# Peptides against a protein of PDB entry 2AZE, part 220

Target 1, 148 residues: chain A of PDB entry 2AZE
Amino acid sequence: AQECQNLEVERQRRLERIKQKQSQLQELILQQIAFKNLVQRNRHAEQQASRPPPPNSVIHLPFIIVNTSKKTVIDCSISNDKFEYLFNFDNTFEIHDDIEVLKRMGMACGLESGSCSAEDLKMARSLVPKALEPYVTEMAQGTVGGVF
Target 2, 101 residues: chain B of PDB entry 2AZE
Amino acid sequence: GRLEGLTQDLRQLQESEQQLDHLMNICTTQLRLLSEDTDSQRLAYVTCQDLRSIADPAEQMVMVIKAPPETQLQAVDSSENFQISLKSKQGPIDVFLCPEE

## One batch from the design tools (peptide; made by RFdiffusion4, then SolubleMPNN)

Design b1_p30_3_s4 (from b1_p30_3, 13 letters changed)
Fold by OpenDDE base, seed 3:
Structure b1_p30_3_s4 (fold): chain B 148 residues (1-148), chain C 101 residues (1-101), chain A 30 residues (1-30)
Amino acid sequence: as target 1 above (148 residues)
Amino acid sequence: as target 2 above (101 residues)
Amino acid sequence: PLTKSFSRTLKWLLPLLPNVPAVDPSLYFR
């Protein structure tokens, strides 16, 4: 009885760990798709324009975004060496990482929400190694982890 | 019996976890390759137009923060305090505003 | 009223590129 109880505890621990890893893998896949899609988009755009964009017109990864109402008053303090920043707002703000920006741009092909068209899914599959394609398909169908 | 069943389940879960680990390794390898490719790095950018899809500069002030890895970010959003603190140990932090156009 | 407080250590998947714009002087106001 005690042995079975111990194994049940271990089983639950492993199930939880697997669940966490599934979530991590999904995020990694989305990041890969988003990054590769972004690169391809920009490559194509530069080819069409026959020149790169002006240096001051683009923001290279990595970055984060902070946005707030234009009416929000912001007090910014910066250390002399620019190692420390302090922003004080008089109203709420939002923070977005670069991955979230890419997702909202559609760079993850709607896979993050399971809202892939046939074309989106085709694109997503084309941006990952062969070994990851089945998982991408499962993500699009919302069937990830169904075997566990 | 129950013991045999549990033992078998644990073995199956181990195999499943190993498969996940393998897929994760493939994925992280691809990301590393992307980060090591100079051309990919050059092309890994967004425009201000892209950022407008997140927050319209006509209505929102949009700040872009570029900081070294391991930079500490502390944010408080409450009725008492609305604050963001950034502390870098690896170099200077750069902040700039996204123009409306 | 909803409140949110968090601390995060930023980790980047891609290396930081050397060419970064300087801080916007417009941020200096109270």
Scores: peptide ipSAE 0.022, ipTM 0.853, DockQ to the pose 0.573
Fold by OpenDDE base, seed 2:
Structure b1_p30_3_s4 (fold): chain B 148 residues (1-148), chain C 101 residues (1-101), chain A 30 residues (1-30)
Amino acid sequence: as target 1 above (148 residues)
Amino acid sequence: as target 2 above (101 residues)
Amino acid sequence: PLTKSFSRTLKWLLPLLPNVPAVDPSLYFR
């Protein structure tokens, strides 16, 4: 029946939307874990040093990273008010989000790749509200994706 | 029947999505709390040493860009064009280099 | 060779802090 066909289309649409939201949630969880873990790391480090790091030695979030070979020539044009930048490179470059930096630092405990040790998982779960712990566990196991 | 089955499926999917939305709200709330905590903000930083996990400053130029929210970024990386364009609406953009260690 | 082209609007989860390291925006590297 035509009605059934319409509902099947709607069903598929909803499934896709759920899948998208699951992906978004996973990213948010990773961000939360990474941020909290970073804060804890730095707090501990500052306590051990009995002082904060020099102001110009650290980069506060948020930021993005652009890297390229030191041989790359970069031409930068900046508006007077610094609201607009244009970078021209003569070779390839890479752009990285701050979250990616944190992930590569291990701040997300390997959860982003499902490569959590038992201790990593314990840490990850400790950095989220109780309601999110089951989801973190599923992420670590690679079992996220079911309808709940 | 088939129709009844589909309608039931849609109801279940709706409930699942609502649960998902709830979890997302919890997560975003936590992120907001983190952003509202002054001490956490102060401690939310990386060092140039940390950036080595991305690229070694000894071999690569590592440029840091701090831009206000809603800044538009356009990037082209091709054989014919290598370009990054940044357009902010809320304030100035700051760019600096991570020094070589 | 990989060709990439994208445009996005940056939306940060955390606010920018007023205390930012001194920067020199004049960039020209050879």
Scores: peptide ipSAE 0.024, ipTM 0.860, DockQ to the pose 0.590
Fold by OpenDDE base, seed 1:
Structure b1_p30_3_s4 (fold): chain B 148 residues (1-148), chain C 101 residues (1-101), chain A 30 residues (1-30)
Amino acid sequence: as target 1 above (148 residues)
Amino acid sequence: as target 2 above (101 residues)
Amino acid sequence: PLTKSFSRTLKWLLPLLPNVPAVDPSLYFR
């Protein structure tokens, strides 16, 4: 019947939406872990040094980075108010957001790539509310994907 | 029958989605708390040394861009064009360069 | 040949912090 067919379409739609939300949740969890871990790291470091780092030595979130070979020629056009930038490169470049940087720094405890040791997992769990711990465990095991 | 089965499945999926939404709300709340905490904001930074995990400033130029929220970023990376365009509507964009060690 | 193109709107989880030092990138720009 047409009614059943319509419901089957809706079922598939909901399944896809759930899948998308699972992905979004995983990313949010990684962000939370990464941020909290970063803050914790820096707090400890500053305590050990008994002072904050020099102002010109740190980059506060949020940011993005662009890297390219030093041999790359870059032409930059900037509006007078600095609201608009145009960069032209003569070779390839890379763009990374701050979260990616944090992940590569290990701030997400390797949870993002399935490289989470037992100690890393313990750290990751400690940085999220209790309600999220089971999901962190599933992420570490690579078993996220089922429906509740 | 089949209709009853499908309707039940849809209800179960709705419950599952609601659980996901709840977990997401918990997570976003934690992130908001971080953003509202002055000490956390102060400590939310990386160093140039940290950025070497991405690219070595000795070999690569490492440019840092700080832009207001809702800034548009367009990037083209092809054999014909290598371009980045940034357009902000909420304030100036700041560009930084990581120095060599 | 590799081709990559994308456009997005930047969204920040944390606000921009004031008093961020700037290093002039123009050393690499023409």
Scores: peptide ipSAE 0.022, ipTM 0.857, DockQ to the pose 0.654
Fold by OpenDDE base, seed 4:
Structure b1_p30_3_s4 (fold): chain B 148 residues (1-148), chain C 101 residues (1-101), chain A 30 residues (1-30)
Amino acid sequence: as target 1 above (148 residues)
Amino acid sequence: as target 2 above (101 residues)
Amino acid sequence: PLTKSFSRTLKWLLPLLPNVPAVDPSLYFR
């Protein structure tokens, strides 16, 4: 029936939208966890050292990273106002955002890949509001995607 | 029947979406709160040692770019051209090199 | 450490992570 067909189309549309929102939510959760975990780590480290790190030894968020072989020749052109940069490389390079850096540092507790230990999961849960804890659990289990 | 089943599915999906929206609002609120916390901002940093999780400065050149929001980034990779172009609209871009160990 | 190619165009939106004050370990690039 036409009505059923219409509802099926709507169902599919909603499923797709939900999938997108799930992905967005997961990323937001990971960002929150990673950030809070980073802050916590640094706070603890500074407390242990009884001082902040030297200013030139740290990079504050936000940032991006570009890396390439040390053998790569890089030419850089910069506008006078520093609004424009042009880098030319003679070989391949990689670009990473700060979130990716945090993830690779383990700041997201392995939740990004569903590779959380029990301790990692405990940490992750502790870094989100209570309402988000069930979703964190689902992420860790790889069971996200079900209907609420 | 089929119609009733679909109708029920749509209701469930609506509830799921509403829950997702709610959770997302919670997340965004938390992130805003973090952005407003001066102490958190002060502590939101990584070290060059941390960056070794991406690339070891002993083997790789590691460049850090700090750019304003809405900065355009173009990266081109081909045998003929390896290029990164940055264009800011809101302010200057800062570029740094991480020292070796 | 592997060097992988990267090819795309991005426009930076407002970061989802909180904006924090920039502190420069200023090592100027050439």
Scores: peptide ipSAE 0.020, ipTM 0.851, DockQ to the pose 0.204

Design b1_p30_4_s1 (from b1_p30_4, 16 letters changed)
Fold by OpenDDE base, seed 3:
Structure b1_p30_4_s1 (fold): chain B 148 residues (1-148), chain C 101 residues (1-101), chain A 30 residues (1-30)
Amino acid sequence: as target 1 above (148 residues)
Amino acid sequence: as target 2 above (101 residues)
Amino acid sequence: MPFTKLDPVSYFKPTSLDNKTYNFQLKPVT
């Protein structure tokens, strides 16, 4: 009885760990798709324009963005060496990392929310190695979560 | 019996986890390859138009923060205090404003 | 239009803040 109980505890631990790894894998897949899609988009755009974008018109990864109402009063203090910044706002603000920005841009093809059109899914699949395609399909269908 | 069944389940879970680890390794490898590809890194950028789609500069002020890896960001967003603190250990931090047009 | 670098409003000496606040460490995605 004690042996079985010990194994039940271990089983539960492993199931939880697998669940966590599934979430991590999904995020890695989304990052890969978003990144490759972004690169592909920009490559195409530059080819069509026959030149790279003008200087200072683009921001390279990695980055984060902070946004707030234009009515928000912001005080900014910067150290002499620019190693430290302090922003004080009089109202709420939002912070987004670059991956979140890419997702909202649609670079992850709506896979992050399981909202993929047929074209979106096709794009997503084309941006991952073959071994990951089944998982991408499961993500699009919202069927990820089971133990395999 | 029950013991044998549990033992078998644990073996199956181990195999499942190994499969996940393998897939994660594939993903990590792909991301590393992208990071090592100079052309990919050159093309890994967003435009002003992209950022406008996230937060409209007509209504929102948008700042972009470029900081070295491991830069610490501390944020307080409450009724009592609204503050962001950035501390870099590896180099200077640059902050940009997204233009409206 | 190009992105514009933010000009400092004021300079200060480095100070530490309470670690009980929300912490986010910038890391490369790749």
Scores: peptide ipSAE 0.114, ipTM 0.863, DockQ to the pose 0.154
Fold by OpenDDE base, seed 1:
Structure b1_p30_4_s1 (fold): chain B 148 residues (1-148), chain C 101 residues (1-101), chain A 30 residues (1-30)
Amino acid sequence: as target 1 above (148 residues)
Amino acid sequence: as target 2 above (101 residues)
Amino acid sequence: MPFTKLDPVSYFKPTSLDNKTYNFQLKPVT
C-alpha cells in the first residue's frame, strides 16, 4: 500500500541520516584526539625545553595551508583593509585545513587511516571520555556500527 | 504485517539515532571545553617542522592563512583557472610563509 | 572592491597569532 511505501522511503531517509551522523561523529572524535594529543605534545616539549617556543616560530589553530610548486607563479591582489585576497596561480595548488595537518602529523594516532597500532589505540582511548572508547575501538577495527 | 514491521523498524532507527546524538553531544562538549581552556589554546600550535608533513618547503611553497570567523574561501583548480579568493567580514586576513629552514 | 598587488606572505609574526580566528567556509567553484 501507499502507506508502506511512504514508510519505506522514510526508513531509507533515516538510514542515510544515521550514516551521515556516523561520519560526523568519527570526524569529531578524530578532532578531539588530535587536539588533545597536540596540546599534550607541546606541553611536554615546553616543559623539557623549560621555555615556550619563540613567538614567531609557531602557528596557532585554526589555520589553513596552501602549497604549490616553487616554480608556480602567483599573483596576489589584496584589498586596502586586507579583508579580501585574490590569488592567481599558473599551475595547480593544494589546500589543507588544520585538522588534515594534524592527522598527517600523526596526532590522530593513525585512527583515521586504519593504521593504528596497539600503542596508538591505547593513546587514542586515553584521550576520549569513557563513553566514546567503544566507538574508538570500532573505528580502529573498521567495524563502525556495531553499537546499534 | 508489513506495516507493523516497518513501524517497528522506524522506532528502532530513531532509538539508534538518539544514541548517536548522545555520543556526538559528548564529543562536542569535550571540544567546547578545550576551546574554553586558555592553556589548551595556548598550546594548540604547530611548527614549520610539523608542516613538512604536508609539503617540504625546499620543494614546495607553503603558505599559512589565518582569518577571522565567517571568512569565505573559494577555490578554482582547473586547466584554465587556478584561483583562490578569500573574503572576510570580521577583520583582516594574515598570510604567512613557511621558511625552508 | 579595488585590489592592490602586494606581497601576500611573510614569516610568522607574533601579532598575527590570535586564538580568536576560526576555520573558513570552503566553497569550491568550477
Scores: peptide ipSAE 0.028, ipTM 0.845, DockQ to the pose 0.058
Fold by OpenDDE base, seed 4:
Structure b1_p30_4_s1 (fold): chain B 148 residues (1-148), chain C 101 residues (1-101), chain A 30 residues (1-30)
Amino acid sequence: as target 1 above (148 residues)
Amino acid sequence: as target 2 above (101 residues)
Amino acid sequence: MPFTKLDPVSYFKPTSLDNKTYNFQLKPVT
């Protein structure tokens, strides 16, 4: 009985760890897809335009976004070496990382929200190594979480 | 019996975890390779139009912050205080403003 | 490296800005 109890505890521990790793893997996959898709999009766009985008018209990764109402008063102080910034707002703000931006752009093909069309799934699969394709499929189907 | 079943489950879970680790390694390796690819990095950019997916610059003020790795961010969002602090350890931080259109 | 993220701090601590602070200069992205 005690041995079984110990194994049950271990089983639960492993299940939780696997769940965590699944989440981490999914995020990594989404990042890879989003990044490659972005690169592909931009490459195509530049080819069509036969030129890179104008200087100062784009922001390269990595970055974060901070947005707030235009009515929000913002006070900002910067250290002399620009190593420290302090922003004070008189109202709420939002922070988004670059991955979130890419996701909202659709660069992750809707895989992150289970809104993946057949074409989206095809694109997503094409942007990962073969070994990851089955997992991408599972993500799209919402079947991730089972035992391998 | 129950013991045998649990033992088998644990073995299966171990194999599953190993597979996950393998897949994660593959994915991490791919991301690393992408980070090392100059052309990919050159093409890894967004436009202001792209940022509209987050917030419309006509209605929202949108700042883009480029900070070195390991920069620490602290944010407070309460009725009494709305603050963001950034502390870089590796270099200067740059902030850009997205135009309205 | 792509997808480098800022490190969130669980406990907010005051920013230790030195006495030499500058007004924020926004740079247009376009």
Scores: peptide ipSAE 0.022, ipTM 0.838, DockQ to the pose 0.096; fails the geometry check
Fold by OpenDDE base, seed 2:
Structure b1_p30_4_s1 (fold): chain B 148 residues (1-148), chain C 101 residues (1-101), chain A 30 residues (1-30)
Amino acid sequence: as target 1 above (148 residues)
Amino acid sequence: as target 2 above (101 residues)
Amino acid sequence: MPFTKLDPVSYFKPTSLDNKTYNFQLKPVT
């Protein structure tokens, strides 16, 4: 009886850990797809233009985005060595990391929201190693973790 | 019995977790390969046009922050306090504006 | 550390930051 109770606790522990790892894996897959898709897009664009973009026209990863109304007043304080920044706003703002930006750009092929077209899914699968393709398919179907 | 069933469940869960670990290792390896590829690094960028799809500079100010790894970010967004604090441990922080046009 | 109010925001330009890391590894301070 006590042994069974202990095993039940362990079972629940493992289930929770698996759930966490599933979430982490999904994010890693999305990140991989987004990055590779971005690189592919830019490579193609540069080839078509026969030149790289102007150096001041692009931002390389990693970065974060902060956006707010154009009417928002922003006060910025910076340390002498630029190691520390303090921004004070008089109104609300939004923060987005680069991965979120890529997702919103469609670089993850809509996989993040389960809104993949057949073409998007094909693209997503093509951007991951073979071993990850089944998981990408499961993500698109919303069936990840169904066996647990 | 119940004990045997639980034991079997635990074995199956262990195998499932090991599979997840393997897949995660594959993913991290791929990301590492990207980070080690100079051309991929050069091509890992977004444009102002891309950022406009997130927030239109005609209506929103879009600010880009580039900071070293392990930079701490503190954000407060409330009716009485709107603040972002950045503290880098490894180097200077750069801030950019996305032009409206 | 003391702060100085500046106008730090500029338009896009080349950066000297190491971009070998693809993750913006921020540590949230809550």
Scores: peptide ipSAE 0.025, ipTM 0.845, DockQ to the pose 0.053

Design b1_p30_4_s2 (from b1_p30_4, 15 letters changed)
Fold by OpenDDE base, seed 2:
Structure b1_p30_4_s2 (fold): chain B 148 residues (1-148), chain C 101 residues (1-101), chain A 30 residues (1-30)
Amino acid sequence: as target 1 above (148 residues)
Amino acid sequence: as target 2 above (101 residues)
Amino acid sequence: MPFTKLDPVSYFKPTSLTNKTYNFKLVPVT
């Protein structure tokens, strides 16, 4: 029946939307965990050193990273007000955003790849509100994706 | 019947989406709180050692770009040309080099 | 070792290059 067909279309629409939101939530959770983990790491380090790091020795979020071979020639043009930059490379380059850097640093506890140790999972859970803990667990198990 | 089943499915999906929305709200709230916490922002940094774990400065040149929100980044990476264009709307862009050691 | 801020190599007027464009992502994202 036409009515059933319409509902089936709507069902599929909603399923897709849910899937999208699941992905968004997972990313937000990873960001939260990574950020909090970074902060606590640095707090501990500063406490141990009894001082903050020198100003020019660290880069605060947000940032992006661009890397290329040392053999790559880079021409950099900058507007007078520094509002615009143009980089020309003679070879390939890579770009990484700050969250990717944090993930690669292990700040997301391996949750991004579902490769958490028991200790990593414990840490991850401790860095989110209670309401998010079950979702973190599901992420670690790779079981996110069902209709709940 | 079929109609009743589909109707029930849609109701269940609605409930699931509402739950997701709730969780997302919790998460975004936490992120906002972090952004509003001065001490957290002060401690939200990476070191040269951290960056070396991403790309070895002995082999790679590593640039760090600090730009205001809404800065546009255009990148072309092809055999024809390799280019990055940055256009800020809110302020100056700063670029740093990661030291080798 | 400290980070070294890049010095301008050359100055130019705003460029109208348009291609694959990305926006800077802020962390944390609120």
Scores: peptide ipSAE 0.027, ipTM 0.851, DockQ to the pose 0.098
Fold by OpenDDE base, seed 3:
Structure b1_p30_4_s2 (fold): chain B 148 residues (1-148), chain C 101 residues (1-101), chain A 30 residues (1-30)
Amino acid sequence: as target 1 above (148 residues)
Amino acid sequence: as target 2 above (101 residues)
Amino acid sequence: MPFTKLDPVSYFKPTSLTNKTYNFKLVPVT
C-alpha cells in the first residue's frame, strides 16, 4: 500500500513536469516559427526592393517595447553612462517582449491561438524540422496534451 | 494489479518525457543555428510599420528598448506609482521612439 | 550613481548591442 502511494505521488510529479515541458516546447516552436517567418519575410522584401532597408528604419532583435497613451506624461532620468534608466509615468503602460510583438504581427501564423487557417498551418509546418511537424499540427488543432 | 499498473504508467510517462526532451533539443538547436547565422540575424528586424500594426501611434506612444543581456527591469504599474527602472551591468541601454510616420 | 534628466528617446539608429538573446530580470516591488 505504501509503495503504491509513493508511486502515485511520483506519477503526479511526472505529469506536472510533462505539462510544464509541453508549454515550454510550444513556446519554443512558436519562437522558431516566428523568427524564421520574419527572416523570410524580410529577405523577400529586400529582394523585391533590390536593396536593404534604409538606415535607421529598422530595429533588430532582441528588444522590448513599452507603450502608453500618447497623452501619458513621461519623465525620464538617465545615468551618465546610460547603464540606468528611470521612467516615471502619470498613467498605466504596457511592456511587451519581441516575441510577443512577432506573434501580434502574425509571424507565428496564428498558431499561438490554435486557430490558424490552412494556409497558415502550411506555412508553420514549412518552418520547422520534420520531427516537429506533428506537434505543430496538434497545436493547430488544440489537441496538445491529453495523451497522458 | 495496481502496482503493476502504476509501474507501467511511470514507464510510459518516462518515455513521453524523453520524447518531449528530444523535441525541445531540436527546437533549441534550430534557434541556436539562427542565432549563429549572420545573414539570419541581419534579417531579424521589425520596421516602424510593424510596430504601428500592434500599437497605433495615433493613440499610443511606442518606445523600443535595446539592452544588454541580464539587464534588470523593475516595473511598477499601480494607482500609486507608474514607473520602469532599468539597470544594466554589461553596457549602455538604448531607447528609441517609433515615429508616427 | 546620479541620474541626469535627458531626452531618453531617439529615433531608430544603429546600435552596437549583441545579437545574443537577452534576459530581462523582472524585479517585483511587492
Scores: peptide ipSAE 0.024, ipTM 0.852, DockQ to the pose 0.058
Fold by OpenDDE base, seed 1:
Structure b1_p30_4_s2 (fold): chain B 148 residues (1-148), chain C 101 residues (1-101), chain A 30 residues (1-30)
Amino acid sequence: as target 1 above (148 residues)
Amino acid sequence: as target 2 above (101 residues)
Amino acid sequence: MPFTKLDPVSYFKPTSLTNKTYNFKLVPVT
């Protein structure tokens, strides 16, 4: 009886671990799609323009974004070597990582929110190895969660 | 019996996890290849126009932070305290402002 | 470490851009 109980605990632990890995895999897939889509977009744009973007007009990954109302007062303290920054705001702010920016740009083809059209899904599938295509399809359908 | 059934279930779960691990390895490999490709990295950028998908610079101040790996970011966003602390160990931190136009 | 109040922001500068990928350590302050 005790042995069976121990195995039940282990079973539950493994199920939870699998669930966590599924979430991690989905995020990795979204990152891959977003990155490749971004690169593809920019490559095409530069080819059409026959030149790279103007200086000071782009930010390369990785980065984070902090935004707040233009009315927000921001006090900033910086160390002499610029290794440390302290920002004090008098109102709320938002922080976004580069992946979130790419998602909002549509670089993940709406796959992250289930807003994936047939064309978006086709694009998403084209940006991953064959082995990942079934998972992309499941993500688009919102059916990820079962055990293999 | 029950023990045999549980043992079989655990074995099946192990196989499922191994499949997940395999897919994750494929994905991480692709990401690594992107990181190692100079041309891809050169093209991995966003514009101010792209950043407007996050917030309109006409209404919001949009600040971009670039920092070395392992830079620590601490954020406090409460009714009484609004603060961001950045601490880098590998180099200077750069902060940029997205122009309105 | 001593801090100095400076202008923390500027327009994009190519010299501050990098193509290398890396992660931040986000730590919420409680």
Scores: peptide ipSAE 0.023, ipTM 0.846, DockQ to the pose 0.057
Fold by OpenDDE base, seed 4:
Structure b1_p30_4_s2 (fold): chain B 148 residues (1-148), chain C 101 residues (1-101), chain A 30 residues (1-30)
Amino acid sequence: as target 1 above (148 residues)
Amino acid sequence: as target 2 above (101 residues)
Amino acid sequence: MPFTKLDPVSYFKPTSLTNKTYNFKLVPVT
């Protein structure tokens, strides 16, 4: 029936929208976990050292990184006001944002790849509000995507 | 029947979406709180050692770029052209080089 | 939010670039 067809179209639309929101939420959760975990790590490290790191020895968020082979020749042109940069490479390069860096550092507890140990999961859960804990669990299990 | 089933499904999906919206609001709020916390911002840093988890400066050159929000990036990575262009609208861009270990 | 991403642009046109090559500031290891 036409009515059923209309509802099926609507159902599909909603499912797609939910899927998009799930992805967005997962990313937000990972960001939160990674950030809090980083802060916690650094706080602990500073406590152990009884001092903050020396100035200019660390890079604060936000940032991006660019890496390439040490053999790569790089030419860099900069505007006078430093608002514009142009990098020319003679070989391939990689770009990573700070979130990706944190993930690769393990700050997201492996939750991003479903490689979350029990200990990692415990850490991840501790870094989010209680309302988000069930979703973190689902992420770790790879069971996100079903209807709530 | 089928119609009733679809109607029920739509209601369930609506509830699911509302729940997602709620969770997203919670998460966004938490992120805002983190951005407003001076101590957290002070502690939100990485070291060159951390960056080696991405690329070891022994083998790779690692640049760190600090750019203001809404900075535009254009990257070309092809056999004929390897280029990164940056354009900031809110302030100067700073670039740092991680030394070898 | 604590994280900031750069925005990819399809039509990027530098306007005031110099032809000067600059050295980078070294970030020491802790």
Scores: peptide ipSAE 0.022, ipTM 0.841, DockQ to the pose 0.085

